# Designs tried in a protein design run: peptides against a protein of PDB entry 5HOI. Part 85

Target 1, 351 residues: chain A of PDB entry 5HOI
Amino acid sequence: FRYMPFSPAGTPFGFTDRRYLTMNEVGYVSTVKNSEQYSITVSFFDVGRFREYHFEDLFGYDLCFLNEKGTLFGQSKTGQIQYRPHDSIHSNWTKIIPLQAGERITSVAATPVRVIVGTSLGYFRSFNQFGVPFAVEKTSPIVALTAQNYRVFSVHYSQFHGLSYSLSELGTSSKRYYKRECPLPMSLPNINSDMKKDANLDYYNFNPMGIKSLFFSSYGDPCIFGSDNTLLLLSKWRSPEESKWLPILDSNMEIWKMSGGKETTDIHVWPLALAYDTLNCILVKGKHIWPEFPLPLPSEMEIRMPVFVKSKLLEENKAILNKKNEIGADTEAEEGEEDKEIQIPVSMAAE

## One batch from the design tools (peptide; made by RFdiffusion4, then SolubleMPNN)

Design b1_p13_7_s1 (from b1_p13_7, 7 letters changed)
Fold by OpenDDE base, seed 3:
Structure b1_p13_7_s1 (fold): chain B 351 residues (1-351), chain A 13 residues (1-13)
Amino acid sequence: as target 1 above (351 residues)
Amino acid sequence: SIPAKEAIAEILK
């Protein structure tokens, strides 16, 4: 096993000079090899809200995280990180993360309020959006990070225990754990069966965990999309004893259904985000399971959220709206029709 | 974005 730099929905170079460093609901970051340097482009899906920008990368950034306010870059070997706000109001900043011999930055995440760096030795480093450090914590080796607001979803790997996850909140004074290094019931890539195709071997060498992406849903639930193409959502994470991973979408099954039962072995879901009850994704046709260039338009795949998840999300949204109304924020909530009978996904209805 | 069903129908043409 080798620790590789992970970024959400990042793609390998393959046989090309270009790849996606990361992509999500906000946009996509690409890098092109140009001799000994790289050209990075930050592109957005909402072209009315954001302007595409590019810059020359002399460091060879292999880690990236995109949010609505900026892009975080990292170099796994050197420990260099750079944050680039999308707006010109805030300056770019660069920092060197101190790395031990053989240590790598394995993942980076950024929100409008936090920057997080995880390493192959399990150093969890937190910063504000200006690169001011808060803390350094020693955890199990970090293989993936995502963050939303103050919350961080981290995936850890141990050779002895396999995959684990943590869910934490990075307040101003302290880190709170909702979940701490709990078992992650995600299947690792099967080297023996799937590696018969060169394209799968290339992807495995790029991402040996098979984590295509991880994100928070629009409701703030941790989501992970593995090599099995199943979207897992962490339900009830506020109640540690009731918290469970829900297989909310088998994407291969949904593609098969949507095709009318045709062979769809060359159609792949590339996950971007979960917005309400829709998986935002790129549908990829071809030998490679990842999107090539140009990037196809994002697709919305409806997910059948379990009734008990949707009801709790509706209650939480009502509670958030009621709190906003108590604070005097006149947001007219359109009363959307509550009564749509949520069919449990067939994969969940068989238990 | 486009509905995944429509995108699949286009990919399968």
Scores: peptide ipSAE 0.503, ipTM 0.943, DockQ to the pose 0.639
Fold by OpenDDE base, seed 1:
Structure b1_p13_7_s1 (fold): chain B 351 residues (1-351), chain A 13 residues (1-13)
Amino acid sequence: as target 1 above (351 residues)
Amino acid sequence: SIPAKEAIAEILK
């Protein structure tokens, strides 16, 4: 096994000189190889809110994280990181993360308030948005990171224990764990079955964990999308004893249903984000499971959340509506959507 | 964004 640099929904170069470093609900970051240099473009889906920008990359950034306020870049081998605010009012900053011999930055994440760097030796480094360091913690080897506000979802790998995850909150004075290196019930890519297709080998060499993306939902629940094309959501993470992973979407099954039961082996979901009950994704047609250039328009895939998640969302929505009503917004309560039969997938109804 | 059902229908044309 080799630790590879991971970025959410990042794509390999394949046979091209260009790839996506990362993509999510905000936008997509592309890099083009120009001889010894790279040209990076930061593009946005909301062109009215954000202006596309580009720059020359002399370092060969292979790690990226995009948020609403800026883009974090990293170079896995040199330990260089750069944060670029989208707004020109705020200055760019660059730092070198000290790496040991053979250590790599494996993942980076950034929120408007935190920067996180994870390494192949399990160094978890936290910074504020200006790159001021808070702490260095030693964990199991980090393979993926995402963050929302002060919360960090980290995926760890051990050769002996497989995949684990942590969920933590990076306060001003201390790190709190909600979950600490708990088993992650995600299937790893099967080298022997899937590698018969050259396209799967290229992707496996780029991303040996098969984690297409990980993000926080709009409700702040950790989500992960693996090589099995199943969206997992961490439910009840505030209650350590009640916390469970929910398979909230089999994307292959949903594509099959939406096709009317046609062969859809060449149609792939590339996950961006989970907003409420909708997976924002890129639908990809072709040999490669990842988006090529130009990037297709994002698609919205409705998720059939398990009854227990929907009830909690209804309670949260009722609480949001009640708060809006207390603020004097006459939003007529549309009572009508309570009775949509939550069809539990037949595979979960047979246990 | 486009509804995935419509996007799939367009991909399958």
Scores: peptide ipSAE 0.502, ipTM 0.942, DockQ to the pose 0.662
Fold by OpenDDE base, seed 5:
Structure b1_p13_7_s1 (fold): chain B 351 residues (1-351), chain A 13 residues (1-13)
Amino acid sequence: as target 1 above (351 residues)
Amino acid sequence: SIPAKEAIAEILK
């Protein structure tokens, strides 16, 4: 097994000179190979809020994380990282992460307040948004990272234990764990069944874990989208005893339903983000399970949230609204239609 | 963004 550099919704080169380094709800980062160099472009979905920018990459960045304030780049072999704010008022910074012999940066994440670097030896390195280091922690080998505000969702891999996850908060003085190296019930890519198609083998060589993306929902819940095309959401993570993974979307089943039961074996979901009860994604038609160039427009796929998750989200939203109303913010609450019965799909009713 | 149902209906045309 080789630890590969992972970025959320990153694509392989395939037979092309270009790929996406990362994409999410904010935008997409592409790289084009130009002889010995790369040209990187940072593009945005909200063209009114952000200006597209590009630069020459002499280092061959193979790791990327995009947020609303900037883009973090990393080189898995050399340990170089670069943070580029979207606003030209803020300076770019570069740092070299010290790597041991054979160690690789496997994932990077950035929020407006934190930068995180994970490695194949399980070094978890934390920084502020200016590249000032906080701590180095030794964990199980890190294969993927995402972060929102002060929270970090990390995926770990052990040859003996398979996939695990951690959920932590990077405060000012200390790291708090909500979950620490707990089992992650995600299916790994099946080499024997799925690799009969060359396109699946190319993707497996790029991403052996089959993690298409991981993100935090708009409510701050960890989400992961694996090779089985199932979206998992970590519910009740604040309560160690009540915390569980919920399969909130089978994307293959939803594509099949939306097609009217037609063959949809060439239609693929590429996940970007979860906003409320809607998966933001790219719908891909073709042999490759990943988006090519040009990038198709994002699509919104409604998620049938389990009734208990929707009720708890409604209670949390009512509690947030009540707290805002106690603070004297006159937000006219449009009374949206509460009463649509969530039909639970029969496949989830078979317990 | 567009609704996924509409995008799939366009892809299947």
Scores: peptide ipSAE 0.502, ipTM 0.942, DockQ to the pose 0.653
Fold by OpenDDE base, seed 2:
Structure b1_p13_7_s1 (fold): chain B 351 residues (1-351), chain A 13 residues (1-13)
Amino acid sequence: as target 1 above (351 residues)
Amino acid sequence: SIPAKEAIAEILK
């Protein structure tokens, strides 16, 4: 095992000079190799809201995180990070993260209010959006990060304990843990089965954890999509004893169903985000499990949320609506979503 | 965005 730089939905170069550094619901960041330099392009799905931009990368950024306000770049070996706001009104900033001998930045995340850097030695570094440091914490080795607002979902790897996760909130004065290095029940890539296909070996060498992406849902629930193509959602994370991972989508099974039971071994889901009950993804046809160039249009895959998650989301939405009504905001409540029969996934109804 | 069912139907053509 080796710690590799991880970015959400990042793709390998393969046999090409280009790859996606990251992609999500906001857009996609590509890099093209030009000798010893790279040309980075930050592209957006909402072309009306954002303007595509590019720049020359002299550092070879291998880490990226895209949000609605900017893009964070990182170089895993040198410890250099750069934040580039999408708006030209705000200045770019660069910082060097001090790394020990053999330490690597393994993941970076950025929100409009926080920047997070995780390392192969388990240094968790937090900053504000301007690169002002808050804290350095020592954790188990970090392999992946995502963040939404003040919340951070971190994945850790230990040789002795396997995969674990933390869910934390980075306040102004302190870090709060909702979950701290709890077991992560994600399947690791099976080297022996997957190595028989050259394309799987290349991907494994790029991402040995098989984490295709991790994100927060639109409801603020941590999600992870592994090599088994199962979307896991962390439910009830606010209640430590009730917290559980839910397999909310087997994407291979859903592709098979949607095809009408045809062979779909060459169709792959590449996850972007979870919005409500819809997985935003790229559908990939071919030998590679990752999207190539040009990027296909995003697809929306309806997920059958487990009954109790959907019910809780409905209750949270009702509670938000009731609070808005108490504040005297005449937001027309779309009454129409109450009676949608909660379809239990057939796979969960058989136990 | 495209519904995944439609996108799969297009991929399978």
Scores: peptide ipSAE 0.502, ipTM 0.943, DockQ to the pose 0.641

Design b1_p13_7_s2 (from b1_p13_7, 7 letters changed)
Fold by OpenDDE base, seed 3:
Structure b1_p13_7_s2 (fold): chain B 351 residues (1-351), chain A 13 residues (1-13)
Amino acid sequence: as target 1 above (351 residues)
Amino acid sequence: SIPAKEAIKSLLS
């Protein structure tokens, strides 16, 4: 097993000179090999809100995280990180993360207020958006990171214990754990059954954990999409005893249903984000399970969330809206149709 | 964005 650099929805080079470093609901970051250099392009889905930009990469950035305010880059071997705000008002900054012999940066995440670096030795490093360090913590080896606002979802791997996860909040003075290295009930890629196709082996070599992406939902719930093409959502994470992973989407089954029961073995979901009850994704047709170039338009896949998840999410949204109204923000609440009876998918009903 | 059902139909055509 090798710790590989992970970025959310990042793609391998395969046999090409280009790949996606990361993609999400904001946009996509691509890199192209140009001799000994790389050309990086940061592209956006909302072309009215953001301007595409590019730069020459002399370092060979293999880690990336995109948010609404900027892009974080990292080089797994050298420990170099760079933050590039989208707006020209804020300066770019570069930092070298001190790495031990054989240590690699395995994942990076950035929010408008935090930068997080995780390593193969389990060093968790936190910074503000300006690269000022807060803390260094020693954890189990980090294999993936995502962050939203002050919250961090980290995935850890041990050869002895498999996958675990942590959910933490990075306040100004302290780190709070909601979950700390709890078992992650995600299936690892099965090398023996699926690797008969060269394309699957190439992807496995790029991402041995099979984590296609991880993100926070629009409601702030941790989500992970594994090699089994199941979207897992961490429900009730504020209540440690009640917290559970919900398999909120089997994407292979949903593709099959949407096809009308046709063969769909060459159609793949590439996850971007979860907004409310809709998975934003790229639908890919072909030999490779990842999007190639040019990037297809994002697709919206409706998720039949369990009623108890949707009700709680609606209550949290009402509480956020009420709190905004108390602060005197005239947000016209469009009265959206509340009463659509959510049929629980039969696959989620444990008989 | 495109509804996934429409995108799948287009990919299968």
Scores: peptide ipSAE 0.524, ipTM 0.954, DockQ to the pose 0.659
Fold by OpenDDE base, seed 5:
Structure b1_p13_7_s2 (fold): chain B 351 residues (1-351), chain A 13 residues (1-13)
Amino acid sequence: as target 1 above (351 residues)
Amino acid sequence: SIPAKEAIKSLLS
């Protein structure tokens, strides 16, 4: 096993001079190899909200994270990171992350308020959006990161314990854990069965964890999409005892159903984001499980959310909408988050 | 974006 640089929905070069560094609901970042340098393009799905931009990369950035305000780049071996705002109002900044011998940056994440760097030795480094450092924490080896606002979803790997995850909040004064290095029930790539196809071996060498992407849902729930093409959502993460991973979509099964039961072994889901009850994804046809160039239009795949998750998410959204509407009025309303227990009836888990 | 069901039909045609 080798720690490889991970970016959400990043693709390998394969036999080409170009790849996607990352993609999500905001857009996609591509890199093209030009002799000894790279050309990076940051493209957006909402062309009315954002302008595509390009720059020359002399460092060979192999890590990327895209958000609504900017793009974070990283070089896994040198420790260089760069943040580029999408607007021209804010300046780009560059920083060198100090790495030990053999240490690599394995993942980077950025929100409008935080920058996070994770390493193969389990150094978790946090910064603000201007590259001002907050803290360095030692964790289990980090293999993937995503972040939304102040929240960070981290995936860890140990040779002894397999995959674990943490969910943390990076406040102003301290880091809070909702989950700390808990077991992650995600299937790893099956080396023996799936690697008979050269395309699967190439992807495994690029991404040995098989994590196609990880993101927060529109409701702020951690999501992960593994090599088994199952979308997992972390439900009830605020309640430590009630927290569980929900398999909310088997994408292979949904493709099969949508085809009318035809063979669909050459059709692949490439996950972008979860918006409400819809997986935003790229549908790929071919030998490679990842999108090539040009990027196909995103597709919307409806998920069968458990009725209780949909109702709780609707209630939480009503509460968030009501709080947003009340924050439009200057009233000092008190901190009483009553987490009301919704009891799930046992009967609907068996069909 | 397009509905996945329509995209799959187009990919299988």
Scores: peptide ipSAE 0.524, ipTM 0.954, DockQ to the pose 0.599
Fold by OpenDDE base, seed 2:
Structure b1_p13_7_s2 (fold): chain B 351 residues (1-351), chain A 13 residues (1-13)
Amino acid sequence: as target 1 above (351 residues)
Amino acid sequence: SIPAKEAIKSLLS
């Protein structure tokens, strides 16, 4: 097993000189090899809100995290990290993360208020958005990170225990755990079955955990999309005893249904984000399970959330609306969402 | 964004 640098929805180079370092709902970061250098481009889906920018990368950044305020870059071997605000008013900053012999930065995440660095030795390093350090914690080896606001979803790997996850909140004074190194019921890539296709071997060598992406939903629920093309959502994470992973989408099954039952073995979902009940993704056709260049337009795939997830989301939305009404905001309540028949995924309705 | 059903139809055409 080898710890590889992970970035959400990052793609391998394959046989090309270019790849996506990361992509999500905000945009996509590409890198192109230019001899010993790299050219990085930060592109956005909302071209009206953001301007595309590029720079020369002399470090060979292999880690990236994009948010609405900036892009975090990392070099897994050297420990260099750089934060680049999208707004030119804010200064870029660079730091070197001290690494032990053989230690690698395995993942980085950034929010408008936090920067997080995870390592192959389980060092969890937290910073503010200006790169001021808060703390260093030692956990199980970190293989993936994502963050939203003050919340961090971390995936850990142990050769003895497999995959685990943590969900934490990085306050000003302390880290709170909602979940701490709990088992993650995600299937790892099956080396023996999947390796018969060269394209799967290349992807496995790039990402041996098979985590295509992880993100927080628009509701702030941790999501992970594995090699099995199943989207898992962590429900009820605020209640430790009630918290569970929900297989909210089998993307292969949904592609098959949407095709009208045609062969869809060459159509792949590349996950970007979960907004409400819609998976934002790139649909890829071809031998590679990842998008190539140019990037196709994002597709919206409706998720048939389990009844109890949708009901909770409706209750949370009602509670938000009621709070807005108490504050005297004349926001016309779109009454029309209450009567939408809660479709249970067919896989969950058969038990 | 494009509805996934339309995108899939386009990819299969």
Scores: peptide ipSAE 0.523, ipTM 0.953, DockQ to the pose 0.664
Fold by OpenDDE base, seed 1:
Structure b1_p13_7_s2 (fold): chain B 351 residues (1-351), chain A 13 residues (1-13)
Amino acid sequence: as target 1 above (351 residues)
Amino acid sequence: SIPAKEAIKSLLS
């Protein structure tokens, strides 16, 4: 096993000179290898809200995190990080993260208010959006990070305990844990069965954990999408004893159903984000499980959320509607969507 | 964005 730099929905170079450093609901960051240099392009899905920009990368950034305000870059070996606001009003900043011998930055995350750096030795470094450090914490080795607002979802790896996760909030004065290094029930890639295809070996060498992406849902629930193509959502994380991972989507089964039961072994879901009950993803056809260039348009895949998630979403939607009604917005309540029968995946129906 | 069902149909055509 090697600690590899992880970025959400990042792709390998494969046989090409270009790859996606990261992609999500905001956009996609690509890098092209030009001899000894790289050219980075930050592209957006909402071209009306954002302007595409590019720059020359002399450092070989292999870590990236995109948000609505800027892009964080990192170099896993040198410890260099750079934050680039999308708006030219705000200045870029660069910092070197001190690394020990053999230590690597394994993941970076950025929100409009926080920057997080995780390392192969389990150093968790937090900064504000201007690169001012808050704290350094020692955790189990970090393999993936995502963040939303003040919340951080971290994935850890131990050779003895496998995958674990933490969910924390980075306040102004202190870090709060909702979950701290709890077991993560995600399947790891099977080296022996899946690596018979050269394309799977290339992806495994790029991402040994098989985590295609991790993100927070629009409701602020941690989500992870593994090599098994199952979307896991952390439900009830505010209640430590009630918190559970929900397999909210088997994407292979949904592709199969949507095809009308045809062979779909060459169709792959590449996850971007979860917005409400819809997985934003790139649908990929071919040998590679990742999108190539040009990037296909994002697809929306409806998620049949388990009953317990739908009830909570209905309560949250009622609370949002009640707040809108208190603000005097005449939004007619469309009562009609209550009765959609929540099909639990057959594999979760205990016969 | 495109509905996944339509995108899948287009990929299978």
Scores: peptide ipSAE 0.524, ipTM 0.953, DockQ to the pose 0.679

